# Peptides against a protein of PDB entry 3PUK, part 62

Target 1, 227 residues: chain A of PDB entry 3PUK
Amino acid sequence: ERGLKSVVWRKIKTAVFDDCRKEGEWKIMLLDEFTTKLLSSCCKMTDLLEEGITVIENIYKNREPVRQMKALYFISPTPKSVDCFLRDFGSKSEKKYKAAYIYFTDFCPDSLFNKIKASCSKSIRRCKEINISFIPQESQVYTLDVPDAFYYCYSPDPSNASRKEVVMEAMAEQIVTVCATLDENPGVRYKSKPLDNASKLAQLVEKKLEDYYKIDEKGLIKGKTQS

## One batch from the design tools (peptide; aimed at target 1 C108 F113 C120 R125)

Design b2_p27_3_s4 (made by RFdiffusion4, then SolubleMPNN; from b2_p27_3, 11 letters changed)
Fold by OpenDDE base, seed 5:
Structure b2_p27_3_s4 (fold): chain B 227 residues (1-227), chain A 27 residues (1-27)
Amino acid sequence: as target 1 above (227 residues)
Amino acid sequence: SEKEIEERKKLLKEMKELEEKAKKELE
C-alpha cells in the first residue's frame, strides 16, 4: 500500500463511512469532480461496496429519484456542488432521496451553509467537514486542487496580485488539511524562489496550522512534529 | 484569527443543531 493513499483512505473510511454506516443499510453516494478523483486515487469500487455504497453517481448529472434510499454526499464546499444538492432536496416534490448525509472535503463557508440550512434542513441527518482537499499521488506526494495556481503565483502582472493572494490562501488551506490528515504539525521549510512565493506560502501555512490546532476536534494543541 | 476561530466554532455548532433537528423531525 502506498503510504499517503492508505492514510487518505483510512481517513475517509473513519470520517465518512464509519460515521454514517448502519448495519444492513445501503446508500447512494454522490460525488463531484474533486471527490471522484480523490476516491479513484485511493480506493476501488469493491472497497466502496464493502462500505455500504450500492451506487455512485455524479452530483452534476441529472439523476432519477430513488426515494427509498438515503444519499451520502461526499462533495466539496463549492457553490456548484451545493446547488446540485439543493436541487435534490429543495422541495418536497423534487426530493430525490430519503435523507442526506453530507460530508464536505473542506470548511464550508457560512453563506453556503446558511443556504443549506434554510432550504433543506429537514432532509439532512449529518453534515460534517472532514478536511481532505488534496489528491494523493505516489508515496508522500499529493496534488492540490487549486485552479490556475501556477499561473497566478508566477505571474509578473501586478493586476493578478489579488488573485495570487486568493490562490495562495487556498493552497495554504489544503496543505493544512494534509497535515491534519497525517495528524502532524510540521515545522514548515521552504526554498525561496525569485518571486518569493515560497516564503509567503510558508507563512500562510504556519498561520493556518496554528489556527487549526487551536480548534482541533480533540481539543489538543500539538507541538511541531517532524515533516 | 481569533475571529475566524470563533466563526468556525459557531458554524460547527450550527451544523450539530441542524443534525439534531433533522433527526427529530424524521423519527
Scores: peptide ipSAE 0.026, ipTM 0.483, DockQ to the pose 0.756
OpenDDE base, seeds 1, 2, 3, 4: peptide ipSAE 0.019, 0.021, 0.024, 0.020; ipTM 0.373, 0.382, 0.465, 0.376

Design b2_p27_4 (made by RFdiffusion4)
Pose (drawn by RFdiffusion4):
Structure b2_p27_4 (pose): chain A 227 residues (1-227), chain P 27 residues (1-27)
Amino acid sequence: as target 1 above (227 residues)
Amino acid sequence: EAEELEEHAEELKEFNEEREEEEEEEE
């Protein structure tokens, strides 16, 4: 099947689980708020065992160290989600697991990355960005994770216009991961209608997905596709 | 922005290579 959640599942499995899957052994997977909703969206937790995951745990709440099991961090590039990882490895009195495998849902800010590039420890065996920043609500419907996006798009023009841009970029880069997961590099068009916001956004997506496919690394897609 | 992304991608690749080399030495 080619359901939107089937496509995403096929990505997570190959880009995450298979990428650190050691046939004979199992791992503990750690999730933040987003990745929980993402995984609950495209599979049952039963399917995870077959993929090398014996236990899934919340990266937020404190956990008991299992220094003989490797950890699979499947998290977003969020300050909170990352600060939690740094509590397991490096500073201080660490560690908590035998090894660390980090998979970011989206591009990791240099600011956050540096905070883990230091307290790295020989543990972090891998750090990848897989670019999946959306929820496959239905086999043909997707939703983003841009908190309070509606308000910061139609609010007046007061002090909280600086956040509007933050929301506008968050939508743009998050939309781009939808195209990348679908292995599509589509042409961009907007409606040029009420308030003309789709124009500002259409430009951000156009610019960001040009920069994106200048780096992909999957090498499957470059230049505009038939979409 | 494009340069920052390219630098970030390169730094990440180097970081992963360093990690693979350390794992091979341990083996």

Design b2_p27_4_s1 (made by RFdiffusion4, then SolubleMPNN; from b2_p27_4, 12 letters changed)
Fold by OpenDDE base, seed 4:
Structure b2_p27_4_s1 (fold): chain B 227 residues (1-227), chain A 27 residues (1-27)
Amino acid sequence: as target 1 above (227 residues)
Amino acid sequence: SSKERKERKEELKKFNEEAKKIEEEEE
């Protein structure tokens, strides 16, 4: 089935599981709130078992050490998730796991990335950023994970203007990740409204798409496709 | 920015190449 869910799963399989897969090796997988939702939307536990995951754990919860096993961290690049990772590996004497494979769902801010490198570099076997910051709902429908997006985008309160911009930026980023996942460079379409949010978002998406494809892995600017 | 993303991509490439070597040596 060529639905969005299958595309997302295929992307995760290729970018994450195939990247760190070792024959006969089982890993513990650590998830945060977003990646829990993401994986739940596009795979089953049996699928994860097939990829060499023995158990999944919530990164935010206290966990018992399993020092003999390697851990796969599939997490969002947030301070909260990163801090939890750092707690697992920050102490040389009390590492929770044997080693870490880290896959971020999006670009990790320099501050967080540098913190990881400074504290845990020797424990890390992989560190990658995969552009999947959306939840597939239907075959061609996805949900953006932007907190309070509705509230800020449609708030008439001028005090929320700065927050609105941040939210719009985050939404645009996530839309671009969808396009990247689908390997599409879509023409952006929107209906203008009095608040002009749709137009602003469209412009942000277009700009970000251009930037993304200019520096994509293929180094080629793709023509516009029908999405 | 595009520049930042490009730089990060290169940095991660180098990082992972080194990490892979370490892993291979440990096996």
Scores: peptide ipSAE 0.603, ipTM 0.934, DockQ to the pose 0.615
OpenDDE base, seeds 1, 2, 3, 5: peptide ipSAE 0.598, 0.600, 0.598, 0.599; ipTM 0.933, 0.933, 0.933, 0.933

Design b2_p27_4_s2 (made by RFdiffusion4, then SolubleMPNN; from b2_p27_4, 11 letters changed)
Fold by OpenDDE base, seed 5:
Structure b2_p27_4_s2 (fold): chain B 227 residues (1-227), chain A 27 residues (1-27)
Amino acid sequence: as target 1 above (227 residues)
Amino acid sequence: SSEERKKRAEELKKFNEEAEKKEEEEK
């Protein structure tokens, strides 16, 4: 097993599958584009079967109702994925599944979370945020899911400054989720890059790491670790 | 922010507790 992939799988297993597991119960799992890639990178279909998943469905596609089965939604906290979920449970007479367990890969914006509570609360058995917003690669390598990151970070156009800040914030958040997944609080090291992007990103990461470990899953403040 | 995360954690805890109660009532 590859180090980071194994860690990611273990995190998903404990945070998602073990959390909603019921003896003898099978679930349908709904994935979006990101979580499809994520699971494909760190597990096999046989692994999912062992966790009580009978079938995997794409949340973006039209699906036939399976009203006798509960659904496990492992999705990104995006308007697109949330809207698809809302369509599945927006009407009592037309709900696709018996009930829903929802696991977001990252912090869900208040606007989206409030929409879910207002329309589908009666159908939801669990809602959690597990903070895995990256794709594991080889051993200790990962990729960030930040669209157009390179373009905006290295754009000399001042009109892109606001977008650059959003991208940098998203990157910093995802790096923190990696650290959280690995249960590490590393010392941040960087080499200067064009336009001082590395320095800016490092500062954001340091700040977010401090904020995260103030109220981490264990409720403990961790010192710096090797990474 | 840390404050936002704490607030959300409390909200989710309450939400999940209520959801579990509903599930038990439906058995």
Scores: peptide ipSAE 0.564, ipTM 0.921, DockQ to the pose 0.683
OpenDDE base, seeds 1, 2, 3, 4: peptide ipSAE 0.561, 0.562, 0.563, 0.566; ipTM 0.920, 0.920, 0.920, 0.921; seeds 2, 4 fail the geometry check

Design b2_p27_4_s3 (made by RFdiffusion4, then SolubleMPNN; from b2_p27_4, 13 letters changed)
Fold by OpenDDE base, seed 4:
Structure b2_p27_4_s3 (fold): chain B 227 residues (1-227), chain A 27 residues (1-27)
Amino acid sequence: as target 1 above (227 residues)
Amino acid sequence: SLKERLERKKELEEFNEEAKKREEEEE
């Protein structure tokens, strides 16, 4: 079995770079904080050059227009990243780039998606959700990007119950993206803790896995696999 | 939700189809 980093890179290559590749064309790639970490974890700059990326820019920073080049936005579906994108293309006279290819790391909320459609649809050549919301670290190890996950999941304060649920939902979603990336439908195993967080998370993961495979592009619910 | 994801999938497909048409017309 290939290492997780290799699998993630292959997924990105297929879902992002191959999708927008044009022979002889170079693109500027815009990254946010998460996708910077993601790409740095699974590829080198030389790999990106091979995929037709001439330069990587931070979406949060002020950038000089390069109006003759198309831009590849590989970003998380957050208000901050989306707002930065909108600033690049929100005005016809102030477009930073020739056109945009947008690839979100996860499901983009309707509010953000609608905002993009309303403001920048004509500038967008592609808009896709690739569902990679984790950072590969080792062959079988990944980290979840869920803010304050540890704090809320293990907080004894009842006032954090709602936040805990939100965090667990986000964690479960990201775990499902790992499974999807690996093309696996695992049987979930867990060891219960005093707060039963592991059990709750496992249930959420199982539910989300079922939902994911119901709508899989193959239209097939995969059998349970080992992970 | 499952419903939301299904709807989004269809919406993105339509969006990208239209975008592709524009690209083909421009280039």
Scores: peptide ipSAE 0.648, ipTM 0.942, DockQ to the pose 0.645
OpenDDE base, seeds 1, 2, 3, 5: peptide ipSAE 0.645, 0.644, 0.643, 0.644; ipTM 0.942, 0.942, 0.941, 0.941

Design b2_p27_4_s4 (made by RFdiffusion4, then SolubleMPNN; from b2_p27_4, 13 letters changed)
Fold by OpenDDE base, seed 4:
Structure b2_p27_4_s4 (fold): chain B 227 residues (1-227), chain A 27 residues (1-27)
Amino acid sequence: as target 1 above (227 residues)
Amino acid sequence: SLEERLKRVKELKEFNEKAKKEEEEEK
């Protein structure tokens, strides 16, 4: 059986490592909290070495500069991660690394993207968004990285309605990334409950899937498959 | 939104093309 972990790794290998790979070149890889978990779930350090990564560093931590080496940033498009990146390259005179390859795990908000372009564009050799915003757990099981998802989705407190919608949106986005990673357009199935969370989520997923395939690099709208 | 994503695709394409060109010029 085709395990989800292997699929995710293959996706990362193709979308990230193959994309920036240069023969004989070693890179330092910077990870944030999410991507640390992601890579840990689907690869080993030896795998990363094979892809030309000499060391992995936590982007949130203070790091010694290695000015002769290029850095591969595999990070989530969050203010925290982006700010750390900017600190590494914000000063022209004191860049931590020779150059940067940036790969975001999801769509980077315009505010952050513009900030990067304005501050560090000359230091960036590649900027790409890859749609992997989930953690593979088992062969066909994944977890979503949505903070407080359970709390807000099942909260009866009306004051949480707006937050619930945000959470639902985030969940839907991440589910779509799973589908994209698997290269499938699944039929969405759900059981309705009094809170109608499942139905709402399903609708969001369907809508986002449609949008995703419309802009797919292959330019093909795929038929529904059984997931 | 779909529109935003389409816009970003174009922006990234242009960005990366520029970056590639600059890198080649530095060689």
Scores: peptide ipSAE 0.587, ipTM 0.929, DockQ to the pose 0.708
OpenDDE base, seeds 1, 2, 3, 5: peptide ipSAE 0.578, 0.580, 0.580, 0.580; ipTM 0.927, 0.928, 0.929, 0.928

Design b2_p27_5 (made by RFdiffusion4)
Pose (drawn by RFdiffusion4):
Structure b2_p27_5 (pose): chain A 227 residues (1-227), chain P 27 residues (1-27)
Amino acid sequence: as target 1 above (227 residues)
Amino acid sequence: EELEELEELEEELKELNEEAEKLEEEE
């Protein structure tokens, strides 16, 4: 099947689980708020065992150290989600697991990355960005994770216009991971209609997905595709 | 500027992953 959640599941399995899957052994997977919703969206937690995950736990709440099991961190590049990882490895009195495998849902900010590039410890065996920043609500419908996006797009023009851009970029880069997961590099068009916001956004997506496929690293897609 | 930042980040990640692989081989 080619359901939107089937496509995403095919990505997670190959880009995350298989990428650190050691045939004979199992791991503990850690999730933040987003990745929980993402995984609960495209599979049942039963399917995880077959993928090398014996236990899933919330990265937010404190956990008991299992120094003989390797950890699979499947999280978003969020300050909260990352600060929690740094609590397990490095500073201080650490550690909590035998090894660390980090998989970011999206591009990791240099700011956050530096905070973990230091307290790295030999543990962090891998740090990849897989670029999946959306929810496969239905086999043909997707939703983003841009909190309070509607308000910051149609609010007046007061003080909180600086956040509008923050929301506009968050939508743009998040939309781009939708195209990248579908292995599509589509042409961009907007409606040029009410308030003309689709124009500003269409430009951001166009610019960001040009920069994106200048790096992919999957090498499957470059230049505009038939979409 | 955005592209450079992304390229730098990609390079840093590649280096970090290579260093981790080397450490694993040594062990």

Design b2_p27_5_s1 (made by RFdiffusion4, then SolubleMPNN; from b2_p27_5, 11 letters changed)
Fold by OpenDDE base, seed 1:
Structure b2_p27_5_s1 (fold): chain B 227 residues (1-227), chain A 27 residues (1-27)
Amino acid sequence: as target 1 above (227 residues)
Amino acid sequence: SELEKRKKMKEELEKLNEEAKKIEEEE
């Protein structure tokens, strides 16, 4: 299948599973709320078994230690998810797993990275950013996961302006991850609206796309594709 | 700049992964 779901799965397979795969080794995979939805949208449990995952656990839940097994953390770079990871490895005597392979769905903030490095560096075998922050729905459709986006984008209250900008920023970041996943640098088009949300979002996307390609593709800026 | 910060983070991740690889090879 050439749909968005298959593209996303292929990227996860290559960037995550192939990156940490060891012959004959099984891993426990830890997911957060977003990555649970993401994997559910593009794969089956049988697919994960084929990739060497024995069980899937929710990172937010209390879990029994399995000290002989390595853990694959496929999580969002949020304080909540990172804190849960830190609880698993923060104490030398209370490590839940043998080692950790961490794959973030987006750019990890410096503050969170520093916390991980300071407390758990010896337990880490991989730490990578794979930049998949969207949910594939259909062959050409994706869903953004931005809480309260509707409320803040349509709020006429000036007091919500700062919150609106945060929401718009998050949406723009997720759109960029879609483009990166599809290996596209689209020409951004929008229809003007009274609240100018589309224009603002378009500008943010353009800026973030430029930044992404400058950093992640060795300074090679791809030409704009038709959209 | 934001760009510079991202570049630095990439470098830090690379360093961490290199160190981690060494540990894994020793196990």
Scores: peptide ipSAE 0.628, ipTM 0.942, DockQ to the pose 0.795
OpenDDE base, seeds 2, 3, 4, 5: peptide ipSAE 0.626, 0.613, 0.620, 0.618; ipTM 0.941, 0.938, 0.939, 0.939

Design b2_p27_5_s2 (made by RFdiffusion4, then SolubleMPNN; from b2_p27_5, 10 letters changed)
Fold by OpenDDE base, seed 1:
Parts: sequence; structure tokens; C-alpha cells
Structure b2_p27_5_s2 (fold): chain B 227 residues (1-227), chain A 27 residues (1-27)
Amino acid sequence: as target 1 above (227 residues)
Amino acid sequence: SSLEKRKKMLEELKKLNEEAEKIEEEE
């Protein structure tokens, strides 16, 4: 079996670096909090250099313009990350980079996409969704990045019900990205637990898997696989 | 409805990338 880290790296290499690589061209890569952790988990700086990345910058930080270089944005589709991108290219007179290649780790919301399209379309050379929203730890282990998941899922306070649903949704979405990365459509198995969290999560995962494979990047419908 | 929205978004992404490719070819 291939280690999860190697699978994730291969996916990123193919979907991101190979997609935008040009011979002799170096790019600046912009990362957010999640993608920093993601890349750190599955590659080294030397690997990125081999892929034509000269320097890595944090998208949230103030950065000096490098107007002669193109930028590769490998970021999550969040308002915060998108807003930082918009600051880099939103002003016609003060673009930080020559152009942008954007790769989102998940499905980009329509609202964010529309903002990008409306303000920065001429600066974009690529805009793709690669659907990797998890951190590989070991060959068979991954970590979900959902803040306060434990707190809200086990909260006895009814006022947290809405937040609990949001957390469950986020967890389910990230699990689906794991399956997509591994090219799997597993049957969901679970045991009932207090507050029925496992059942709810399982149902969400199953629904999202179904939706994903009905309309994946290739427009293919896949049957369930064993996991 | 969710599927329809997703299909529409994918088409929009395709259009954006096609336009981007044209710009890149002209550079």
C-alpha cells in the first residue's frame, strides 16, 4: 500500500505543480495556514524547489511586491485567504505579482469565486479546485482540521446546536476529500454513540460522497468501494 | 439543486480558465 503522505504529494505534484510548471520559470508560492501544514506534512523545501518554487510566502502577511514573477496561490477557499489574494491583485496599479495561479484545496463558494472573477480575472492564469482538505500523518492516518470540533460535538448546551451542525458539515467535507484523493467511495460504517454524533457524521459523509461522485472533476459516477 | 449549482460552477471555472489561457498565450 502506498503511504498517504506520498499519495497526497503525488496529487499535489500532478494537480498543482505539473499544471502550472513552465521550463525555466520560477514562481512564488503563497500559502495559508492549512496549506502550510499540508505541504509540511508531505514534502520538503527541496521538493518544492524542484517543482519551480523559489520562495514560499504566507498569504496573511504583508509582502513586498515582486512584480516580475508569477505567483502560485495554494490556499483554502475561505473569505480570509481570498481577501488576501484580492489585496494582492485588486488594485490595477499595485499588483504584487505578474499573474496568479490559484489552486483551492476544496470547492470554492460561489460568492468567493464571483469576487475573484469580478476584480482579478485578468490577472489569473489558472483557477482550479484540487480537493485536499486533510493532513496526512501516517500511511493510514489523517487529521481533520476543524477547530473546536470536540467542544461543540459534545456540548450539552442546545444553543450550540447550530455550531455543531457546522462542525459536522466541515468534518464530513474533509473526509470526502480524503476519499477523493484516494479515489475511493467507501461504504460508511459506524457504531452508535452518545448524542448520535457518529450516526449524523456518517449520514453527512454518505450524502456528500454520493454528490461528489455524481459530478466529480471527470463527470464520472463511481460505485462504492470496500474500505 | 445542489448538483445543478455545482455544474454551473464547473462551467464558470472552465470559462475562466479558457480566458486565462488565451491571455497567457498572448503574453
Scores: peptide ipSAE 0.591, ipTM 0.931, DockQ to the pose 0.777
OpenDDE base, seeds 2, 3, 4, 5: peptide ipSAE 0.580, 0.561, 0.070, 0.128; ipTM 0.929, 0.925, 0.671, 0.740

Design b2_p27_5_s3 (made by RFdiffusion4, then SolubleMPNN; from b2_p27_5, 13 letters changed)
Fold by OpenDDE base, seed 2:
Structure b2_p27_5_s3 (fold): chain B 227 residues (1-227), chain A 27 residues (1-27)
Amino acid sequence: as target 1 above (227 residues)
Amino acid sequence: SSLEELKKRKEELEKLNKEAEEIEKKE
């Protein structure tokens, strides 16, 4: 059985590197905190070199312009990462790179997506949502990357209720991305917890799975697989 | 609906990528 790391790498290779590959062209790759962890978990620097990446840069850091090279942005659709991208291309006179290929790890909110379109559309050569928002640890184990998920999900403070909903939504989305990556549509099973968080999460996952497979490029509704 | 939003986004991405391809062909 191919380990989860291999599956994740294959997904990234196909969805990102093969998608933007041009013969003889080298790119600078921009990563954020999540995608740095993601790539570190499933590939080596030599693998990235083979895919035409000459340099990896942190999107959050100040970087010197390399105006003759195109940039591959593999980033999460967060305000922080998007703002950094916008700074790289927002000014016509101060573009950091020649053009951008953008691959988001998840659905980009409309507010952020609209900002990108409004300010940087001419600099974009590709924009896709890859739907890979988890870190593979072992062959069958992954970690969700949702900040403070535990705190908000288990907080009894009513003031955190709105944030809890956002966190639950993010967790559900990441679980769906795992299923999509593995090409599985599992039946959702959960153990009930005192706060019914598991039930709510399960409902969100089911809804998102249905939406994902209904809109799948092949238009094929995959049947539920036995988990 | 969530489904409608996803469909809309798909169309928007297709449009954006088509425009991008046209620019790239001119490069």
Scores: peptide ipSAE 0.574, ipTM 0.923, DockQ to the pose 0.823
OpenDDE base, seeds 1, 3, 4, 5: peptide ipSAE 0.571, 0.563, 0.572, 0.573; ipTM 0.922, 0.922, 0.921, 0.924

Design b2_p27_5_s4 (made by RFdiffusion4, then SolubleMPNN; from b2_p27_5, 13 letters changed)
Fold by OpenDDE base, seed 1:
Structure b2_p27_5_s4 (fold): chain B 227 residues (1-227), chain A 27 residues (1-27)
Amino acid sequence: as target 1 above (227 residues)
Amino acid sequence: SSLEKRKKLKKELEELNKEAEEIEKEE
C-alpha cells in the first residue's frame, strides 16, 4: 500500500501542479500556515522546483511585487488567507503578481467566494477546491489541524458548547477530506465516553461523508468500505 | 440546504474557471 504521504503528494501534484503547469513557466507559490505544514510533510523543495515553483512565500507576510510572474495560491478557505489574497490583487494599480491560480484545501464558503469574485475575478486563472485538510504523519497516520480542540472538547463549561460544536464540525470535515483523498467511505466505529464526544463526532463524519459523495466530482455515491 | 449550497458553489466555480480560461487565451 502506498504511504499516506505519497498519496497526498500525488493528489497535490495532479490536482494543483499538473492543473496549472505551463511549459517553461515558473510560478511563485503562496502558502498559509496549514499548507506550509502540509507540503513540508509530503515533499521537499526540490520536488516543488520540478513542478515549476521558483519560490515559496508566506501569504501572511508583506512581500515585494513580482508583477511579471503568476502566483499559485495554495491556501485554506479562511477569512485570513482570503484577505491576504485580496490585498495582493484588490487594487488594479498595486497587483503583486501577473495573475493568480487559487487552490483551496477545503470547500470555500459562499461569502468568501463572492468576495473574491467581486474584487479579483479578472486576475484569477484558476479557482479550485482540492479537499486536503489533514497532515500526513506516517503511512497510515494523520493529524488534524483544529486549534484548541482539546480545550473545548473536554471543557465542562456549558458556555463553551457553541465553540465545542464548531470544533467538532471542523474535525469531522478534515476526516472527510482524508476519506476523499483515499477514495474511501468507511463505516465509523467508536466507544462512548462520558462526554459522548466520540459519538457526536462519528455522527458528524457520517453525515458529511454522505454529503461529500453526493456532490463529488464523479457524481457517484459510494457504499461503505471496510475500515 | 448544505448540499444545495455546495452544488451551487461548484457551478459558480466552473463558470469562473471557464471565464478565466478565456481571458488566459486572449493574453
Scores: peptide ipSAE 0.347, ipTM 0.865, DockQ to the pose 0.825
OpenDDE base, seeds 2, 3, 4, 5: peptide ipSAE 0.286, 0.250, 0.297, 0.170; ipTM 0.839, 0.818, 0.841, 0.768

Design b2_p27_6 (made by RFdiffusion4)
Pose (drawn by RFdiffusion4):
Structure b2_p27_6 (pose): chain A 227 residues (1-227), chain P 27 residues (1-27)
Amino acid sequence: as target 1 above (227 residues)
Amino acid sequence: EEEEEEEEAEEELEELEEELEERKELE
């Protein structure tokens, strides 16, 4: 099947689980708020065992160290989600697991990355960005994770316009991971209608996905596709 | 074995760092 959640599942399996899957052994997977919703969206937790995951745990709440099991961190590039990782490895009196495998849902800010590039420890065996920042609500419907996006798009023009841009970029980069997961590099068009916001956004997505496929690394897509 | 695993982890982090620097330069 080619359901939107089937496509995403095919990505997670190959880009995350298979990428660190050692045939004979199992791992503990750690999730933040987003990745929980993402995984619950495209599979049952039963399917995870077959993928090398014996236990899933919340990265937020404190956990008991299992220094003989390797950890699979499947999290977003969020200050909260990352600060929790640094609690397990490096500073201080660490560690908590035998090894660390980090998979960011989206591009990791240099600011956050540096905080983990230092307290690295030989543990962090891998750090990848897989670019999946959306929820496959239905086989043909997707939703983003841009908190309070509606308000910061139609609010007046007061002080909180600086956050509108933050929301506008968050939508743009997050929409780009939708195209990248679908292995599509589509042409961009907007409606040029009420308030003309789709124009500002259409430009951000156009610019960002040009920069994106200048880096992909999957090498499957470059230049505009038939979409 | 431990030294090989350490060198592999360092190469992977350097690759990721280069990608982030390229992305920043494009912006």

Design b2_p27_6_s1 (made by RFdiffusion4, then SolubleMPNN; from b2_p27_6, 11 letters changed)
Fold by OpenDDE base, seed 2:
Structure b2_p27_6_s1 (fold): chain B 227 residues (1-227), chain A 27 residues (1-27)
Amino acid sequence: as target 1 above (227 residues)
Amino acid sequence: EEEEEEKKAEEELKEFEEKRKKLAELK
């Protein structure tokens, strides 16, 4: 039986490391909060060394420039992570690294992409979106990385209504990434009650799964699988 | 050499953007 951790690692290896690999080249890898957890869950530092990563840096921290080396950014498509990236390449004189390879863990919104394009277009050697937004725990166990998800979903405070919707959307996206990673379309069917968070989430997942498997990244139509 | 690499970088983002647009149109 192939564990989820192995599947996730294989996905990262093929989608990220193999994609930007150059013989004899070492890179600095920049991680955010999510990708730090993700990599920690499915690989060791020795594995990263084998993939040509010399140093791992936290994107949120102040870092010393290493202008002779290229950087591999493996980050979530969030304003915070993107802003940190933009600061690293905001001016030609203040570039922290020689160039960037950027891989997003999910779809990058147009607003963020446009900011990158406008300010850092000359510094990016590779830009891709991969579909990994979950943390593997065991062979079939994973966690969703949605900040304050529990609080917002179960908070009785009406002021959190908008946040609840955002959280549920993010959770749905992450569940879809699990299904995509496992190459499984469970064909979700769930009867909804108006105030049931689980039902709402299930509906969001269903919609997103349908969209994902209707048209994949290669423009291929995929069929539903039974779970 | 630097100018050539910058041109390649711009082309990379352009290609990526085009792929994104194509996917959006299919949905």
Scores: peptide ipSAE 0.406, ipTM 0.859, DockQ to the pose 0.458
OpenDDE base, seeds 1, 3, 4, 5: peptide ipSAE 0.401, 0.398, 0.398, 0.391; ipTM 0.859, 0.857, 0.857, 0.854

